# Peptides against a protein of PDB entry 4Z63: the designs that were tried, part 326

Target 1, 334 residues: chain A of PDB entry 4Z63
Amino acid sequence: LCLGMNDLTGNIPEDLFHLKRLNLLGIQENRLSGSLSREIRNLSSLVRLDVSWNLFSGEIPDVFDELPQLKFFLGQTNGFIGGIPKSLANSPSLNLLNLRNNSLSGRLMLNCTAMIALNSLDLGTNRFNGRLPENLPDCKRLKNVNLARNTFHGQVPESFKNFESLSYFSLSNSSLANISSALGILQHCKNLTTLVLTLNFHGEALPDDSSLHFEKLKVLVVANCRLTGSMPRWLSSSNELQLLDLSWNRLTGAIPSWIGDFKALFYLDLSNNSFTGEIPKSLTKLESLTSRNISVNEPSPDFPFFMKRNESARALQYNQIFGFPPTIELGHNN

## One batch from the design tools (peptide; made by RFdiffusion4, then SolubleMPNN)

Design b2_p30_6_s2 (from b2_p30_6, 15 letters changed)
Fold by OpenDDE base, seed 2:
Structure b2_p30_6_s2 (fold): chain B 334 residues (1-334), chain A 30 residues (1-30)
Amino acid sequence: as target 1 above (334 residues)
Amino acid sequence: SSSSWLDSFDPRSVEELLKKLWEEIKKRLA
């Protein structure tokens, strides 16, 4: 049953939960309010539950042990409070959990040894506190992790050296400390292609350790950290780099010539730093800046976090950044 | 660009930027 993108109000009718053969419930992008009913437990054939972009409140019901086929739970942009229910945190069927932009709180606890199918986790923009879950690497299929805009005080856990499945990782604005440790750990994530660490590590030194190596790194965003130091030499070995944002730091020295060796680099933001010297001539040789007609029309792959909203006016609020045009931002360097 | 949202220091702007970045990453890494 798909009732998304309407102006439905109130609660879900309880009789709907008697549909024992229902595989898909999509009620996203409405004005549904109140608690999410425990009677969802009656939907024993449910594979996909999408309640995103509503006005739901209260705790998420602890009924996911009664949903053995549930692969997709989308609850982003609601008013959910409390923690992740124990049955959800132990779901062996769940592939995608999106609870971004809620009011979930407490310690983040997932039984990753039980969550054998979990591929994508979006818990960004919540009120989780404490430390990053040390057992997150035990989620052996977990590829995509957004934990941005929470309060995960401390450091990246040492256990993340074993996070082999990790490909996309955002920890932006999560009160993290020790960038040297974080990078030293995350370099062991062999599949890591995207790393976003903006608004952390306030005032720390960006490590220039030649032992650091990110083989598959395509996107590095470490903006607005007030980081000191220079352009890190270890980054020059990340030959697949496509996007680099180190803006709004306190980086000094020259922009090195090796930055022009990144054949795939299409977006470079080094603005609002203290870089000196000349702009490397090698930047003018970046083929990716000149040749990629970013055809805006290429269908973004169905990344499980973001359904392509059709041309609904609400899709406009998340300004589809038309593909970042090839950009070099070097402004406000003093 | 990430620089334009940083001026607002609105946590929602950070989220929006991250979302936009993720969409672009998806597009480029597919």
Scores: peptide ipSAE 0.015, ipTM 0.597, DockQ to the pose 0.081; fails the geometry check
Fold by OpenDDE base, seed 5:
Parts: sequence; C-alpha cells; structure tokens
Structure b2_p30_6_s2 (fold): chain B 334 residues (1-334), chain A 30 residues (1-30)
Amino acid sequence: as target 1 above (334 residues)
Amino acid sequence: SSSSWLDSFDPRSVEELLKKLWEEIKKRLA
C-alpha cells in the first residue's frame, strides 16, 4: 500500500493494521500525526515501512520482533523521541534503518551481533549522546553510516579498525575529538570511500603522518574544524580522490603540486584557509576539470541516503540538481 | 559576517552535496 506524497492528516486508521499480508506500507510525505501505533505489529509480512516526512511523535513502538521480514524502515523527518526500541536494535532482517532528523535521544545502542543484515544506518540529526557505540563493527554488513549532528563526545573507538564493511561514514558536527586518532583508526577501514568529519576536532592539528593511507578514499570532507598544519602528505596516496573539502580551517603553507595528480578530482575546496605561494600549475591539468567524461565508478546503487523517489519525483529532482561543475575553490586564502 | 556558511556545512548540505555528487556520478555512468 503506497499512500505517499499526499495531504493525509490525522492518525493511521487502525483497520489498516489488520492487513496481515501487507508487504509494503508507504505513507511518507503526508501530515500524519500522533504516535506510531503499536498495532504495526500485526503487519507480520511487512518488508518495507516508510513513514518518513510526517508529523509522528512519541516513542517508536517496540514491536519489531513481530516483523520478521522487515528489511526497510524509513522514519526520517518526524518527531520521534526516546531511543531505538530493543526489538529494532536486535532485528536480524533489517537492511536499512533511516531515522534521520528526529528527536531520538540517549545512548545509541544496537545489538550488531543480532543485526546481521544491516547495511545502512542513518541516524543523523538526532539527540543521541555519549560515546560512539564500540560494537558497530560487529554489524558485519554495515556499509553506510550517518551519525552526523549528534553529540558523540570523545574519540572514534579503536574497534573501528575492524570496520571492514564501512564504505560511507559521516560524523559531521558530532563533537568528536582527536583527529589523529580518528584518521589512524579509520585508515584500517579497507572499504572506506567517503569520510565526512566537518565541524569536529576544533583547533586540532591535521596530522601529516606519511604512514597514514586511505587506499579507496574518494570523498574527504573535513571542513570548518579550525585545523592547523599543512596539506597532509598522506593524502597524496589516495589516488581515487574525487572530492576534497578542507575549507574553513587554518591550514598554512603551499598547495602542493601533487594535488594535480588526482585524475578523478572534480571538486576541490581549500577556501578560507591560510595557504600561501603559487597555485600549482598541475591543477590546470586536472582532466576531471576539463570537459572529458571521467568514468566515475558507480557509488553503490544502494547509497541508502537517497530516497528512491518515484520516477516522476526523480525527474523533478534531476531538473533541480544543478550539476556540480568541476569546481576549484581557493578563495579567502591570505 | 554571513552565518550562511554554517548552513553549507550542515550535514544536510553535505548530504545534498554528496547527493549531487552521486547524481553527477550516475549521469556520467549512464
């Protein structure tokens, strides 16, 4: 049953929860309000639940043990409070959990040993606090993790050295400390392609340790950290780099010539730093900045942060997506 | 001093950037 993108108001009719054979419930992008009914438990055949972009409030009901086939739960952009329900945190069927932009709070706890199918986790823009869960690497299929805009004080857990499944990681604006430790740990994530750490590590030194190596790194965003130091030499070994944003830091020294060796680099933002010297001539040779079709390897089609909007809504989004032209931002360097 | 850059570093903006990046990548693969 797909009722998304309407102007439905009020609560979900209770009779809807008697549909025991329902595989898909999509009621996203409405004005549905109140608590999410515990009677969802009656939808024992449910594979996909999309309640995103509504006005739901209260706690998420602890009924997911009665939903053994649930693979997709999308609840982003609601008013949910409390924590992740125990049954949800133990779901062996769940592939994707998106609860971004809610009011969820407390310590983030997932039973990753039980969550054997979890491949995508979006809990960005919530009120989670405490430390990052050390057991996230036990989610052996977890590839995509957004925990941005929470309050995870402290450091990246050392256990993340074993986070072999991790491909996309965002912790922007999460009160993280110790960038040297974070990078030293995350370099062991052999599948890491996207790392976003903006608005953390306030005033720390960006490490220039040549022993650091991010082999598969395509996207690095570490903006607005007030980081000191220079362009890190270890980054030169990330030959697949496509996007680099180190803007709004306190980086000094010259922009190194090796920045032009990134054959796939199409977006570079080094603006609002204290770089000096000449602009490397090698930047003018970046093939990616020229009209040449760079074969960019497909990001995983399951990059789960992107709602498969209906094809019609995709067309509208495509028209509004101003292509990122190849961009070099070097402004405001003194 | 336009606080507007904070919005550009909004995880939503970063997500949007990543989304745009992803869409651009898709366009190049297609």
Scores: peptide ipSAE 0.018, ipTM 0.597, DockQ to the pose 0.069
Fold by OpenDDE base, seed 3:
Structure b2_p30_6_s2 (fold): chain B 334 residues (1-334), chain A 30 residues (1-30)
Amino acid sequence: as target 1 above (334 residues)
Amino acid sequence: SSSSWLDSFDPRSVEELLKKLWEEIKKRLA
């Protein structure tokens, strides 16, 4: 049953919960309000539950032990409060959990040893507090993690050296400290392709340790950190780099010529820093900007993230970027 | 400033962005 993208109001009719053979319930993008009914437990054949973009409130019901086939739970952009219910945090069937943009609070706790199928976790823009969960690497299939805009604190856990499944990681605006430790740990994530650390590490020095190496790094975003130092030499070894944003820092020195050696680099933002010297001529020769023959290996098609283009202002921002030519932003440097 | 979109960075959206940019690059290269 798919009733998404309507103006439905009120609660879900109770009779809907009698549909024991229902595999898909999509009621996203409505004005449904109140608590999410515990009676969803009666939908024992449910594979996909999408209640996103509604006005739901209260705690998420602890009924996921009665949903043994549930692979996808989408509840983003609601008013949910409390924590992740125990049955959800222990779900062995769940592949994707999206609860972004809610009011969830407390310590983030997931039983990763039980969550053997979890491959995507989006808990961005919530009120989780405390430290990052040290046991996330125990989620052996977890590739995509968004924990941005939570009230985390401290450092990236040492256990993340063992986070071999991690490919996409966002920790933007999570009050993290010690960028040197964070990079020193995350370099061990051999499958890490996308790293976003914006609005952390305020006023720290960007490490220039030549021993740092990110083999598969395609996207690095570390903006708005007030970082000091220069362009890090270790980054020159990330030959697959496609997007680099180090804007709104306090980086100094020259922009190095090796930045033009990134054959796949299509977006570069070094704006609002204190870089000096001349623009490297090598930047004008970036094949992604000038040449027709960039053999960039297709990013793995296996990320079935059907983000339906809900025209949230955020989706529009990404849609706007899709129309942008390869961009070099070097504005507001001294 | 263009960097404000990155505050809302969804790794999935970046992947899609990278795919589309790659497709555009391929089209321009074609």
Scores: peptide ipSAE 0.019, ipTM 0.589, DockQ to the pose 0.056; fails the geometry check
Fold by OpenDDE base, seed 4:
Structure b2_p30_6_s2 (fold): chain B 334 residues (1-334), chain A 30 residues (1-30)
Amino acid sequence: as target 1 above (334 residues)
Amino acid sequence: SSSSWLDSFDPRSVEELLKKLWEEIKKRLA
């Protein structure tokens, strides 16, 4: 049943919960309000639940143990409060959880040993506090993680050295400290292609440790951290780099010539730093700057830039968004 | 910040952020 993109108001009709054979419930982009009914437990055949972009409030009901087929739960942009319910945090069927832009709070806890199918987790823009879950790497299929805009004080857990499934990781604006430790840990994530750490590490030094290596790094965004230091030499070994944003830091020295050796680099933002010297001539020879059709071939259709084509008419529009014009931003340097 | 488009899996949010980025890029190229 797909009722998305309407002006429906009130609660979900109780009679809807009698549909025991329902595989898909999409009621996204409405004005539905109140608590999400516990009677959703009656939808025992449910594979996809989309309640996103509504006015739901209260706690998410702890009924996911009665939804053994549930693979997709989309609840982003609501007013949900409380934590992740225990049954949801233990769901063996769940592949994708999106609860971004809610008012969820407390310590983030997931039973990753039980969540054997979880591949995508978006909990960005919530009120989670405490430390990052140390057991997150136990989610052996978890590829895409957005935890941005929460309050995860402290450091990246040492256990994340074993986060082999991790491909996309955003922790923007999460009050993280110790960039040296974070990079030292995350370099062990062999499948890491996208790392976003903007608005963390306030005033720290960007490490220039030659032992750091990110083999598959395509996207690195560490903007607005007031980072000191220079362009890090270790980054030159990330031959697949496509997007680099180090803007709004306090980086100094010259822009190194090796930055022009990145054949896939189509977006470079080094603006609002204290770089000096000449612009490397190699930047003018970037092949990606000459191509009008930058297809970001993302390895995962669940990458934040890729919505699966089939889920909404709006998802089809995202394939066109990948045409980022080749961009070099070096503004507001000395 | 140009990085804001990477902070969400939400299609609408990503689209909006990308549109903003495009507009910013256009302003800089103009």
Scores: peptide ipSAE 0.021, ipTM 0.599, DockQ to the pose 0.068; fails the geometry check

Design b2_p30_6_s3 (from b2_p30_6, 16 letters changed)
Fold by OpenDDE base, seed 5:
Structure b2_p30_6_s3 (fold): chain B 334 residues (1-334), chain A 30 residues (1-30)
Amino acid sequence: as target 1 above (334 residues)
Amino acid sequence: SSSSWLDSFDPRSVEEKLKELWEQIKKRLA
């Protein structure tokens, strides 16, 4: 049943929950309000639940043990409060959980040993607090993690050295500390392609440790951290780099010539730093910046939790960076 | 001031920044 993209108001009719054979419930982009009914438990055949972009409030009901076929739960942009229900945090069937832009709070706890199918987790823009869950690497299929705009004080857990499934990681604006430790840990994530750490590590030094290596890194965004130091030499080994944003830091020294060796680099933002010297001539030789048609033939990682209303707007998803024009931002350097 | 995008460096904020850049470029190409 697909009733998305309407102006439906009020509560979900209780009779809807009598549809025991329903595989898909999509009621996204409405004005549905109140609590999400516990009677969802009656939808035992449900594979996809999309209640996103509504006015739902209260706690998410703890009924997911009665939904053994549920693969996709989309609840982004609601007013949900409380934590992740225990049954949801233990779901063996769930592939995708998107609860971005809610009011979820408390300590984030997932039973990753039970969540054997979890591939994508979007909990960005919530009120989770405490430390990052150390057991996230136990989610052996978890590739895409957005935990941005929460309050995860402290450091990246040492256990994340074993996060082999991790491909996309965003922790922007999450009160993280110790960038040296974070990078030292995350370099062990062999599948890491996208790392977004903006608005953390306030006033720390960006490490220039040549032992750091991010082999598969395509996207690095560490903006607005007030980071000190220079362009890090370890980054020169990330030959697949496509997007680099180090804007709004306190980085100094010259922009190194090796920045022009990134054959796939199409977006560079080094603006609002304290870089000095000449602009490397090698930047003018970047084929990716000169050819307006960056056919990045490699499909950007499909981050299904970032699907927009208009499929044509998929081309504008951050993961589909190939749709963006070549850009160099070097403004506001002294 | 262009600084307001800085508050939301979730993948959407980067996307929004990139979208704004794209819109600016479209305006230059038009």
Scores: peptide ipSAE 0.018, ipTM 0.562, DockQ to the pose 0.075; fails the geometry check
Fold by OpenDDE base, seed 3:
Structure b2_p30_6_s3 (fold): chain B 334 residues (1-334), chain A 30 residues (1-30)
Amino acid sequence: as target 1 above (334 residues)
Amino acid sequence: SSSSWLDSFDPRSVEEKLKELWEQIKKRLA
């Protein structure tokens, strides 16, 4: 049953929960309010539940032990409070959990040893506190992790050296400290392609350790951290780099010529720093900006692209955000 | 400022955009 993108109001009719053969319930992008009914437990054949972009409130019901086929739970952009229900945090069937932009609170706890199918976790923009869960690397299929805009104080856990499945990681604006430790740990994530650490590490020095190496790094975003130092030499070894944003820091020195050696680099933002010297001539020769022969290795097709129709406010927001042409931003340097 | 998009960073959206940009690059390169 798909009833998304309407102006439906009130609660879900209780009779809907009698549909024991229902595999898909999509009621996203409505004005549904109140608590999410515990009677969802009656939908024992449910594979996908999408209640996103509504006005739901209260705690998420602890009924996921009665949903043995549930692979996708989308509850982003609601008013949910409390924690992740125990049955959800232990779901062996769940592939994707999206609870972004809610009011969930407390310590984030997931039983990663039980969550054997979890590949995508989006808990960004919540009220989780405490430290990052040390056991996330135990989620052996977990590739996509967004924990941005929570209050995960402290450092990246040492256990993340073993986070082999991690490909996409966002920790933006999560009160993290010790960038040297974070990079020193995350370099061991051999599948890490996208790393976003914006609005952390306030006033720290960006490490220039030649021993740091990110083999598969395509996207590095460490903006608005007030970082000191220079362009890090270790980054020159990330030959697959496509997007680099180090804007709104306090980086100094020259922009190195090796920045133009990144054959796949299409977006560069070094704006609002204290860089000096001349713009490297190599930047004008970036093949991605000028040349036809870039062999783009397609990112793995297996990432569940929720092709939301271009008309969704969310898709529009993402399209607006990503509608950037190949860009070089070097503004507001000294 | 262009940096505001980073606060809403969805790794999946970045991947999609990287794909789109790559396709655009490929089209410009074709």
Scores: peptide ipSAE 0.019, ipTM 0.588, DockQ to the pose 0.040; fails the geometry check
Fold by OpenDDE base, seed 2:
Structure b2_p30_6_s3 (fold): chain B 334 residues (1-334), chain A 30 residues (1-30)
Amino acid sequence: as target 1 above (334 residues)
Amino acid sequence: SSSSWLDSFDPRSVEEKLKELWEQIKKRLA
């Protein structure tokens, strides 16, 4: 049953929860309010639950042990409070959990040893506190992790050295400390292609350790950290780099010539730093900046943000961001 | 562009930009 993108109000009719053969419930992008009914437990055949972009409030019901086929739970942009229910945190069927932009709080706890199918986790923009869950690497299929805009004080756990499944990781604006440790740990994530660490590590030194190596790194965003130091030499070994944003830091020295060796680099933002010297001539040789037709034929990872091009005005706002045009931002350097 | 991150001091703006970035990354990594 798909009732998304309407102006439905009130609560879900209780009679709907008697549909024991229902595989898909999509009620996203409405004005549904109140608590999410515990009677969802009656939907024993449910594979996909999408309640996103509503006005739901209260705690998420602890009924996911009664939903053995649930693969997709989309609850982003609601008013949910409390923690992740124990049954949800132990779901062996769940592939995707998106609870971004809620009011979830407390310590983030997931039983990753039980969550054997979890591939994508989006808990960005919540009120989780404490430390990053040390056991996230035990989620052996977990590829996509957004924990941005929470209050995960401290450092990246040492256990993340073993996070082999990790490909896309955002920890932006999460009160993280010790960038040297974070990078030293995350370099062991062999599948890591996207790393976003913006608004962390305030005033720390960006490590220039030649021992650091990110083989598969395509996207590095470490903006607005007030980082000191220079362009890190270790980054020159990330030959697949496509996007680099180190803007709004306190980086100094010259922009190195090796930055022009990134054949796939289409977006470079080094603005609002203290770089000096000349712009490397090698930047003018970046084929990726001259050719609009970088056909990136790689299948888009099933990141929960793929709102299909449904003609909804809201999807248009996020989809209107045409691929970052080839961009070099070097403004506001001294 | 960093100009987009200027408004990023608003956590909402940061999130939106991160989403935008993420979508663009997906399009380029797809």
Scores: peptide ipSAE 0.015, ipTM 0.582, DockQ to the pose 0.088; fails the geometry check
Fold by OpenDDE base, seed 4:
Structure b2_p30_6_s3 (fold): chain B 334 residues (1-334), chain A 30 residues (1-30)
Amino acid sequence: as target 1 above (334 residues)
Amino acid sequence: SSSSWLDSFDPRSVEEKLKELWEQIKKRLA
């Protein structure tokens, strides 16, 4: 049953919960309000639940133990409060959990040893606090993780050295500290292609350690951290780099010539730093700049990108990386 | 001001960045 993108109001009709054979419930992009009914437990055949972009409030019901076939739960952009229900945090069937842009709070806890199918986790823009869950790498299929815009004080856990499944990681604006430790840990994530760490590490030095290496790194965004130092030499070994944003830092020195050796680099933002010297001539020879539209080929089609179709429309989640035009931003330097 | 890459998963951030990029292209082509 798909009833998305309407102006439906009120609660979900109780009679809907009598549909024991229902595999798909999509009621996204409405004005549905109140608590999400516990009677969802009656939908024992449910594979996909999309309640996103509504006005739901209260706690998410702890009924996911009665939904053994549930693979997709989309609840982004609601007013949900509390934590992740225990049954949801232990779901062996769940592939994708999206609860972005809610009011979820407390310590983030997932039973990753039970969540054997989880591949995508979006909990961005919530009120989670405390530390990052150290057991997150135990989610052996977890590829996509957005935890941005929470309050995860402290450092990236040492256990993340073993996060082999991790491909896309956003921790933007999460009050993280110690960029040297974070990069030193995350370099061990052999499948890491996208790393977003914007608005963390306030005033720290960007490490220039030649021992750092990100083999498969395609996207690095570490903007607005007030980072000091220079362009890091270790980055030159990331031959697959496509997008680099180090804007709004306090980086100094010259822009190195090796930045033009990235054959796949189509987006470079080094703006609002304190770089000096000449623009490397190699930047004018980037092969990727000859293309009008660059599609970021991500290995996971499930990387959540969000775009509004129309100014009046609600934002839709797309599993496709939008093609960015080739861009070089070097503005607001010396 | 802040980077448009505040959150790569945020719809607004993606939309804003795309708009900025398209405007830059238009300026280069004019």
Scores: peptide ipSAE 0.020, ipTM 0.573, DockQ to the pose 0.107; fails the geometry check

